# Ledger of designs, part 34: peptides against a protein of PDB entry 5EIB

Target 1, 366 residues: chain A of PDB entry 5EIB
Amino acid sequence: VDLEPGTMDSVRSGPFGQIFRPDNFVFGQSGAGNNWAKGHYTEGAELVDSVLDVVRKESESCDCLQGFQLTHSLGGGTGSGMGTLLISKIREEYPDRIMNTFSVMPSPKVSDTVVEPYNATLSVHQLVENTDETYCIDNEALYDICFRTLKLTTPTYGDLNHLVSATMSGVTTCLRFPGQLNADLRKLAVNMVPFPRLHFFMPGFAPLTSRGSQQYRALTVPELTQQMFDSKNMMAACDPRHGRYLTVAAIFRGRMSMKEVDEQMLNVQNKNSSYFVEWIPNNVKTAVCDIPPRGLKMSATFIGNSTAIQELFKRISEQFTAMFRRKAFLHWYTGEGMDEMEFTEAESNMNDLVSEYQQYQDATAD
Target 2, 366 residues: chain A of PDB entry 5EIB as posed
Amino acid sequence: VDLEPGTMDSVRSGPFGQIFRPDNFVFGQSGAGNNWAKGHYTEGAELVDSVLDVVRKESESCDCLQGFQLTHSLGGGTGSGMGTLLISKIREEYPDRIMNTFSVMPSPKVSDTVVEPYNATLSVHQLVENTDETYSIDNEALYDICFRTLKLTTPTYGDLNHLVSATMSGVTTCLRFPGQLNADLRKLAVNMVPFPRLHFFMPGFAPLTSRGSQQYRALTVPELTQQMFDSKNMMAACDPRHGRYLTVAAIFRGRMSMKEVDEQMLNVQNKNSSYFVEWIPNNVKTAVCDIPPRGLKMSATFIGNSTAIQELFKRISEQFTAMFRRKAFLHWYTGEGMDEMEFTEAESNMNDLVSEYQQYQDATAD

## One batch from the design tools (peptide; aimed at target 1 G337 E342)

Design b2_p15_7_s1 (made by RFdiffusion4, then SolubleMPNN; from b2_p15_7, 5 letters changed)
Fold by OpenDDE base, seed 4:
Structure b2_p15_7_s1 (fold): chain B 366 residues (1-366), chain A 15 residues (1-15)
Amino acid sequence: as target 1 above (366 residues)
Amino acid sequence: SSIIELHVGQTTFPM
């Protein structure tokens, strides 16, 4: 789905264009211009019914619908504004289905779009209320991985997108291959989300290696286990050591010993025990899929529900507040029918979410 | 069991 027709033509002509049904391409005539309000209330609102008609048709063709998976950017007007409109409308129509998202967080290191903090804050407000599971893929973290770990001097959008695709492929492994832990979205939610509002995940991927080092690096279960718990391998710009894990899922791919995986997972938990809440028993789940990812012998994907994710929301809130206190660019949103109150409500709800994470971080076993 | 996937805006496709 896009508000710009040119993006759809690029997808159709691309290497994956044939995997989509032609009728499932929904596009507008006018883009959102990086404005959440255009995506949510004007241009996006004109297109939403056409998307919902496609969703209904696809839903009717499913014998057993688990839920929905939405991929969007929170910096762009279409992904943020129209994406959250679709989430809200789908949630309203299908309240018994799981809403899962891959939400790409904006970063000033990646984009010069000045209004991204507004788009992100307004989007997070919607995601708190209308999603069951949200993977936070942070462009800040992706940039830092590309620059520091992958040794890319000037990370491109293509380099970031490669990390996003690898992460998405990793976290969906259990959904794509039968007999795995978290084989459905509902089981994932039950294992990962102890409190309804605390459904934002820190994804991580291993191995992350520079092109020059890949040829010489042995991939071992101990190395994968250590790397996936390393803050430098997190796709969200948060340090897990500044918070506590509520829940964790680890997904190993490739031919490896289950016994070795279990031993290494126990070892990493014991070494990092101070970074887990003690009042959620068995809060680490492990899965192994014998099918390696493309181009690798083995990988590990991390899904963390950590109170450290508040660092991401604090960063967005600080950027938002710096602009909003001056009412900078606000007229572009109010001109599309938004009220200043919607900005204040979104900021408040995001700050409440930060406070909730902090409360559970500081909580002890009774 | 099925999942309906939506890609909204200029986002990456899972490979």
Scores: peptide ipSAE 0.508, ipTM 0.856, DockQ to the pose 0.612
OpenDDE base, seeds 1, 2, 3, 5: peptide ipSAE 0.500, 0.496, 0.494, 0.502; ipTM 0.855, 0.856, 0.853, 0.850

Design b2_p15_7_s2 (made by RFdiffusion4, then SolubleMPNN; from b2_p15_7, 5 letters changed)
Fold by OpenDDE base, seed 4:
Structure b2_p15_7_s2 (fold): chain B 366 residues (1-366), chain A 15 residues (1-15)
Amino acid sequence: as target 1 above (366 residues)
Amino acid sequence: SSIIELHVGQGTFPL
């Protein structure tokens, strides 16, 4: 789905364009111009019914619908505004289905789009209420991985997109291969989401290796396990050591010993025990899939529900507040039918979410 | 069991 027709032609002409049904390409005539309000109330609202008609048709063709998976950027007007409109409308129509998202968080290191903090804050407000599971993929973290770990001097969108594709492939492994832990979206939610609003996940991927170091790196289960719990391997710009894990899932891929995986997972959990909540028993889940990812002998994907995710929301809130205090660019949103109150409500709800994470971080067993 | 996937906006990752 896009508000710009040219993007759809690029997808259709791309190497994967044939995997999509032609009728499932929904596009507008005019883009959102990086404005959440255009995506949510005007241009996106004109297109939403056409998307919902496709969703209904696909839902009717499913013998057993688990739920929905939406991929969007929170910095852009279409992904943020229209994406959250679609999430809301799908939730209203399918309240018993799981809403899963891959939400790309904006960063000033990656984009010079000044209004991204508004688009992100308005989107997070919607995601808190209308999703069951949200993978926070942070462009800040992706940039830092590309620059520091992968040794890319000038990270490109292609480099960032490669990391996200690897992460998405990793977290969906259990959904794509039968007989795994979290084999459906509902089981994932039950295992990962102890409180309804605390459904924002910190994903991570291993191995992350520079092109020059790949030739000399042995991939071992201990190294994968250690890298998954390293803050430098997190796709969200948060340090897990500044918070506590509520829940963790680890997905290993490739031919390895399940016994060795369990031993290494126990060892890393014991070494990091201070960074887990003590009042959620058995909060670490491990899956092993014998099928390696393309081009690797083995990998590990991390899903963390950590109170450290508040660092990401605080960063967005600080950027939002700096602009909103001056009412900078606000007229572009109010001109599309938004009220300033909606900005204040979105900021408040995101700050409440931060406070909730902090409360559970500070909570004791007694 | 099925999951419906939606890709919304530019810069959404290739499937």
Scores: peptide ipSAE 0.511, ipTM 0.850, DockQ to the pose 0.697
OpenDDE base, seeds 1, 2, 3, 5: peptide ipSAE 0.504, 0.501, 0.497, 0.496; ipTM 0.854, 0.856, 0.854, 0.844

Design b2_p15_7_s3 (made by RFdiffusion4, then SolubleMPNN; from b2_p15_7, 4 letters changed)
Fold by OpenDDE base, seed 4:
Structure b2_p15_7_s3 (fold): chain B 366 residues (1-366), chain A 15 residues (1-15)
Amino acid sequence: as target 1 above (366 residues)
Amino acid sequence: SSIIELHVGQGTFPM
């Protein structure tokens, strides 16, 4: 789905364009111009019914619909505004289905789009209320991984998107291969989301290796396990050591000993025990899939529900507040039918979410 | 069991 027709032509002409049904390409004539309000109330609102008609048709063709998976950017007007509109409308129509998202968080290191903090804050407000599971893929973290770990001097969108694709492939492993832990979206939610609003996940991927170091790196279960819990391997710009894990899922891929995986997972949990909540028993789940990812012998994917995710929301909130205090660019949103109250409500709800994470971080067993 | 996937906007995941 896009508000710009040229993007759809690029997807159709791309190497994967044939995997999509022609009728499932929904596009507008005019883009959102990086404005959440255009995506949510004007241009996106004109297109939403056409998307919902496709969703209904696909839903009717499913013998057993688990739910929905939406991929969007929170910095852009279409992904943020229209994406959250679609989430809301799908939730209204399918309240018993799981809403899963891959939400790309904006960063000033990656984009010079000044209004991204507004688009992100308005989107997070919607995601808190209307999603069951949200993978926070942070452009800040992706940039830092590309620059620091992968040794890319000038990270490109292609480099970032490669990490995003690897992460998505990792977290969806259990959904794509039968007989795994979290084999459906509902089981994932039950295992990962102890409180309804605290459904924002910190994903991570291992191995992350520079091109020059790949030739010399042995991939072992201990190394994968250690890297997967390293803050430098997190796709969200948060330090897990500044918070506590509520829940964790680890997905290993490739031919390895399940016994060795269990031993290493126990060891890493014991070493990091201070960074877990004590009042959620058995909060670490491990899956092993014998099928390696393309081009690797083995990998590990991390899904963390950590109170440290508040660092990401605080960063967005600080950027939002700096602009909103001056009412900078606000007229572009109000001109599309938004009220300033909606900005204040979105900021408030995101700050409440931060406070909730902090409360559970500070909570004791007694 | 099925999951419906939606890709919304530019610069998101490589389809």
Scores: peptide ipSAE 0.493, ipTM 0.843, DockQ to the pose 0.729
OpenDDE base, seeds 1, 2, 3, 5: peptide ipSAE 0.493, 0.492, 0.480, 0.482; ipTM 0.845, 0.847, 0.846, 0.836

Design b2_p15_7_s4 (made by RFdiffusion4, then SolubleMPNN; from b2_p15_7, 6 letters changed)
Fold by OpenDDE base, seed 4:
Structure b2_p15_7_s4 (fold): chain B 366 residues (1-366), chain A 15 residues (1-15)
Amino acid sequence: as target 1 above (366 residues)
Amino acid sequence: SSIIELHVGQTRFPM
């Protein structure tokens, strides 16, 4: 789905364009101009019914629908505005289905687009209310991985996209291969989400690879386990050491000993015990899939529900507040039918979410 | 069991 027709042509002509049904390409003519309000109230609202018709048709073709998986950027007007509109409308129509998202968080290190903090804050407000599971893929973290870890002096959009694709492939492993931990979206939610609003995940991946970089180094299970818990391997710009893990899932891929995985997972959990809440029993889950990812002998994917995710929301809130206190660019949103109150409500709800994470970070066992 | 996938805007695709 896009509000720009040229994006659909690029997907169709791309390496994977043939995997999509032609009728499932829904596109507008005008674009959102990087404005959440255009995506949510005007241009996106004109297209949403056409998307919902396709969703209904696909739902009718499913013998057993688990739910929905939406991939979008919170910095761009289409992904943020129209994406959150679709989430809301799908939730209204399918209230018993799981809503899962891969939400790409904006960063000034990656884009100079000044209004991205508005688009992100308005989107997070919708995601808090209307999703069951949200993977926070942070462009700040992706940039820092490319620059600091992969030693790319000028990280490209292609480099960031490669990390996102690897992470998405990793976290969906259990959904794609039978007999695994979290084999369905609902089971994942039950294991990962102890409180309904606290459904924002910090993903991580090991080994970290750039496009065109051949990884000749065979990683071991101990190295994978250590790297997946390293803050430098997190796809969200948060330090887990500044918070507490509520829940964790680890997905190993490749031919390895389950016994060795269990031993290393126990060791890393014990080493990091001060960074877990003590009042959630059995909050670390491990899966092993014998099928490695493309081009690797083995990998590990991390899913963390950590109170440290509040660092990401604080960063967005600070950027939002810096512009909103001056009412900068608001006329572009109000001109599309938004009220300034919607900005204040979105900021308030995101700050409440930060406060909730802090409450559970400070909570002790009774 | 099935999952409906939506890619909205200039999104990234899993490999």
Scores: peptide ipSAE 0.512, ipTM 0.856, DockQ to the pose 0.608
OpenDDE base, seeds 1, 2, 3, 5: peptide ipSAE 0.508, 0.500, 0.489, 0.504; ipTM 0.864, 0.858, 0.846, 0.857; seed 3 fails the geometry check

Design b2_p15_8 (made by RFdiffusion4)
Pose (drawn by RFdiffusion4):
Structure b2_p15_8 (pose): chain A 366 residues (1-366), chain P 15 residues (1-15)
Amino acid sequence: as target 2 above (366 residues)
Amino acid sequence: PLRKSTLHSARQVTL
């Protein structure tokens, strides 16, 4: 789905472009120009019922639908504006299904548009209310990993998407292969989301590799465990050691000692017990899958529900406030008939989300 | 007329 028609061509000319159902391409003529109001209201509303028809069709041909997963950026107009409209319409029509999103957060290091904080805040407001699980993929973190760790002086979207694709493969492994833990979206959500609004996850993986060089050696289980908890291996630009984990899901892929995995996971939990909330006993679940990802014999994937994610929302909020106080470009949004109060409503909701993460960060079992 | 988007309020997930 895109309001921009040129997106259809690039996907089709891609390696697996012909495998998609031709009828499932739903596109517009213009597209939103980084205007969330255009995406949602104006233009996305024009296009949205066509998308829902296709969604309804895919759903009726499902033996037992688990739910939906949406990939989109929060900084633009279509993936952000229309994407959150689609989520709200799907929530109305399929209220008992899990909604899961892979949402990429904007960063000034990657994109040169100052309205991106507007678009992201209006979107975060929708996701807080309407999604069950959201993987926070931070372009800030992706750029820093490429620039500082992978030593790519000029990271491209291809460089960033290599990190995203490795992460998405890792976090959906328990859904795609036989296993006991978090095997479906609802079971994963019940294990990861103690409070409904606090469903923004920090993904990480090990080893971090630059595409096309080179290999190995394969990591030891200790090396995997330590790296997958490392702040430098997170896809969200937050220091996990600045907050506390409410829940964690760890996924080890490849051939390895299950015993050694158990020992190392127990080791990181009790050496660093102060970083795991004490009032959620046994809040770290571990899954092993025998099939490694491509190019690797061993890998680990980390999914964290950490109070430290408030750093991501504080950064967006500060940029949003800096722009919104000067009322810059606000007429672009209200020109599409959007209420200015929706900006204030979204800002307040996001700041409320930050306070809630801090409340549980300071909470004690006493 | 001025407009606002639709919200479906957050919910606790259950089995």

Design b2_p15_8_s1 (made by RFdiffusion4, then SolubleMPNN; from b2_p15_8, 7 letters changed)
Fold by OpenDDE base, seed 2:
Structure b2_p15_8_s1 (fold): chain B 366 residues (1-366), chain A 15 residues (1-15)
Amino acid sequence: as target 1 above (366 residues)
Amino acid sequence: MLKRPAVHGARQVTL
């Protein structure tokens, strides 16, 4: 789905364009112009029914519909505005299905789009109410991983999207292959989401290795486990050491000892015990899948529900407040039928979410 | 600003 035809043509002409049904390419002509309101109330609203018809058709073809997975950006107009409109409409029609998102957070290091904090804040408001699980993928963290860890001098969107695709492949492993842990979207939600609003995940992938060091690195379970819990390996720009883990899932892939995985996962929890809440027993879950990812002997994928994710929301809120206090660019949104009240409600709900994460960070076992 | 990869030659970056 896109509001620009050229994006769809790029996907269709790409190396995997033929894996999608031609009739499942739904697109507009005008684009959203990086405006959430165009995506949500005008251009996206004109296209949404055509997308819902495709969603219905594909849902009816499922033997067992678990839920939906949406991949979108929160800085743009289409992914943010139309993406959240689609989430709302799908939630209305399928209230008992899991809504899962891969939400790419905007960063000033990656994009010069001035209105990204508005698009992100308005999107997060919708995600708080209408999603069950949201993977927070921060373009800043992806850029920093590419530059610092992978030693890429000039990261590209291809390099960032490679990290995203590896992570998406990792977190969906239990859905695609036989496994005991998190074998469906609802089991993942039950294990990862202790409170309904606290459903924003910090993903990570290991191994991340620069091309120059690949030949010297033996892939081992200890090294995967250590890298997966490193703050520099998080795909959300927050430090887990500034918060507490409510819940964690680790998904190992490849031929390895389950005993060694359990020993290393216990060791990393004990070493980092101060960064876990003590009042959620057995809050770390581990899965092993014998099938490695393509090109690797083994990998580990991390899913963290951490109160440190509030650093990401605070960053967006600070950028939002700096613009909104001056009413900067608001006329582009109000001209598409938005009220200024929707901005204030979205800001309030994000600040409430930050306050909720802080409350659970400071909570002791009484 | 990140360079968009040219559509020609999305190198499968094998991680």
Scores: peptide ipSAE 0.006, ipTM 0.437, DockQ to the pose 0.019
OpenDDE base, seeds 1, 3, 4, 5: peptide ipSAE 0.005, 0.000, 0.000, 0.000; ipTM 0.408, 0.383, 0.430, 0.404

Design b2_p15_8_s2 (made by RFdiffusion4, then SolubleMPNN; from b2_p15_8, 6 letters changed)
Fold by OpenDDE base, seed 2:
Structure b2_p15_8_s2 (fold): chain B 366 residues (1-366), chain A 15 residues (1-15)
Amino acid sequence: as target 1 above (366 residues)
Amino acid sequence: MLKRPKLHGARQVTL
């Protein structure tokens, strides 16, 4: 789905364009112009029914529909505005199904789009109410991983998207392949989300190795586990050491000892016990799948529900507030039929979410 | 027209 035809033509002409049904390419002509309101109330609203018809058809073809997975950007107009409209409409029609998102957070280091804080804040408001699981993927964190860890001198969107695709492949492993421990989307949500609004995750993937270091790196369970819990390996631009983990999931792939995985996961939890809440027992879940990713002998995918995610929302809120106090660019949204009240509601809900994360960070076991 | 981010085009990373 896109509001721009050129994106669809690029996918269709790409090396994987033939894996998608031709009729499942739903696209507009005008694009959203990086405006959430165009995505949500105008251009996106004109296209949404055509997308829902495809969603219904594909849902009816499923023997066992667990839920939906959306991949979108929160800085753009289509991914943010139309993406959140689709989430709302799918939630209305399928209230008993899991809504899962891979939400790419905007970063000033990656994009010069001035209105990204508006698009992100308006999107986060919708994600708080209408998703069960949201993987927060920050373009800054992805860039930093590419530059610092992978030693890429000039990171590209292809390099960033490769990290995203590896993470998506990791979290969906138990749905696609047999494993020693299976999780479905609902079981993951039940294990990861102790409070309904606190469903924003810090993802990570291991191994991440520079081309020059690949020959010197052992692929071992201890090294995967150590890298997966490193703050520099988080795909969200927040430091887990500034917060508390509510819950953690680890998804290992490849031929490994489940005993060794359990021992290393216990060791890393004990080493980092000061970064976990004490009042959620058994808050670390581990899954193992015997089938490695393509090109790797083994991998691990990290999912953290941490109160440190508030740093990401505070950063967006500060940028939002700085523009909104001046009513800067607001007429581009109100001209598409939005009210200023919707901006204030979205800001309030995001600040409430930050306050909720802080409350649970400061909560002691009584 | 808001400027699109100038991150350079797709390179395949082999992880």
Scores: peptide ipSAE 0.006, ipTM 0.428, DockQ to the pose 0.024
OpenDDE base, seeds 1, 3, 4, 5: peptide ipSAE 0.005, 0.000, 0.000, 0.006; ipTM 0.456, 0.389, 0.420, 0.465; seed 3 fails the geometry check

Design b2_p15_8_s3 (made by RFdiffusion4, then SolubleMPNN; from b2_p15_8, 6 letters changed)
Fold by OpenDDE base, seed 5:
Structure b2_p15_8_s3 (fold): chain B 366 residues (1-366), chain A 15 residues (1-15)
Amino acid sequence: as target 1 above (366 residues)
Amino acid sequence: MLKRPELHGARQVTL
């Protein structure tokens, strides 16, 4: 789905364009112009019914519909505005199904789009209410990984999207290979989401290795375990040491000893015990899939529900507040039928979410 | 600012 035709043509002409049904390409002509309101109330609203017809048709063709997965950007107009409109409409029609998102967070290090903090805040407001699971994929963290860890001097969207694709492949491993932990979206939610609003995940992937270091790196369970818990491997620009893990899932892929995995996972929990809440028993879950990713002997994917995710929301909130206090660019949103109240409600709900994460960070077992 | 990949040059970064 896109509000621009050129994106669909790029997908069709791409190496995987033939895996999608032609009738499942739904697109507009005008685009969203990086405006959430165009995506949500005007251009996106004209297209949404045609998307819902495709969603219904594909849902009816499922033997066992678990839920929906949306991949979108929160900085743009289409991914943010139309993406959250679709989430709302799908939630209304399928209230008993899991809504899962891969939400790409904007960063000033990656994009010069001035209105990204508005689009992100308005999107987060919708995601808090209408999603069950949200993987926070932060363009700042992806850029920092590409530059610092992968030693890419000039990261591209292709380099960032490669990290996104690896992470998405990792977190969906249990859904694609039967008999694993979290084998369905609902089991993942039950294991990862202790409180309904606290469903924003910090993903991570290992191994991350620069091309110059690949020949010198042994892929071992200890190295994968150490790297997946390193703050530098988080796909969200948050330091887990500034918060506490509510829940963790670790998904290992490849042929390895389950005993060695369990030993290393216990060791990393004990070493980092101060960064876990003590009042959620057995809050770390581990899965091992014998099938490695293509091109790797083994990998590990991390999913953290951490109160440190508030650092990401605070960053967006600070940028939002700096513009909103001056009413900068608001006329582009109000001109599409939005009220200034929707901005204030979205800001308030995101600040409440930050306060909730802080409350559970400071909570004891007493 | 990240360079948009030019339409022609999707370098498969191998992980």
Scores: peptide ipSAE 0.008, ipTM 0.442, DockQ to the pose 0.019
OpenDDE base, seeds 1, 2, 3, 4: peptide ipSAE 0.006, 0.005, 0.006, 0.000; ipTM 0.428, 0.421, 0.420, 0.375

Design b2_p15_8_s4 (made by RFdiffusion4, then SolubleMPNN; from b2_p15_8, 6 letters changed)
Fold by OpenDDE base, seed 5:
Structure b2_p15_8_s4 (fold): chain B 366 residues (1-366), chain A 15 residues (1-15)
Amino acid sequence: as target 1 above (366 residues)
Amino acid sequence: MLKRPSLHGARQVTL
């Protein structure tokens, strides 16, 4: 789905364009112009019914529909505005299904789109209410991984999207291969989301290795486990050491000892015990899939529900507030029929979410 | 601004 035709042509002409049904390409002509209100109330609202018709058709073809997975950006107009409209409409029609998102958070290091903080704040407001699980994929963290860890001097969107694809492949492993922990979206939500609003995850993927170091790296369970819990390996620009893990899932892939995985997971949890809440028993879950990702002998994927995710929301809120106090660019949103009150409501709800994460961070065991 | 990979220069990141 896109409000621009050129994205669909790029996907269709790409190496995987043939894996998608031609009738499942739904697109507009005008684009959202990086405006959430165009995505949500105007251009996106004109296209949403055509997307819902495809969603219904694909849902009816499922033997057992578990839920939906959306991949979108929060900085753009289409992914943010139309993406959140689509989430709302799917939630209205399928209230008993899991809504899962891969939400790409904007960063000034990656994009110079001035209105990204508005689009992100308005999107987060919708995601708090209408999603059950949200993987926070932060362009700032992806850029920093590419530059610092992968030693890419000039990261590209291709480099960032490769990290996104690896992460998405990792977190969906248990859904794609039978007999694993979190084998369905609902079991993942039950294990990962202790409170309905606190459903924003910090993903991570290991191994991450620079091309120059790849030949010298052994892939071992201890190294995967150590890298997966490193703050520099998080795909959200938050330091887990500044918060507490509510829940963690680790998904190992490849031929390895389950005993060695359990020993390393216990060791890393014990070393980092101060960064876990004490009042959620057995809050670390581990899965091992014998099937490695393509091109690797083994990998590990991390899913963290951490109160440190508030650092990401604070960053967006600070940028939002700096513009909104000046009413900068606001007329582009109000001109699409949006009320200024919705900005204030979205800012408030995101600040409430930050306060909720802080409350649970400071909560002690009785 | 990250450069969109030009069609000619997408360095596949090796994981």
Scores: peptide ipSAE 0.006, ipTM 0.441, DockQ to the pose 0.018
OpenDDE base, seeds 1, 2, 3, 4: peptide ipSAE 0.000, 0.000, 0.006, 0.000; ipTM 0.427, 0.430, 0.411, 0.389

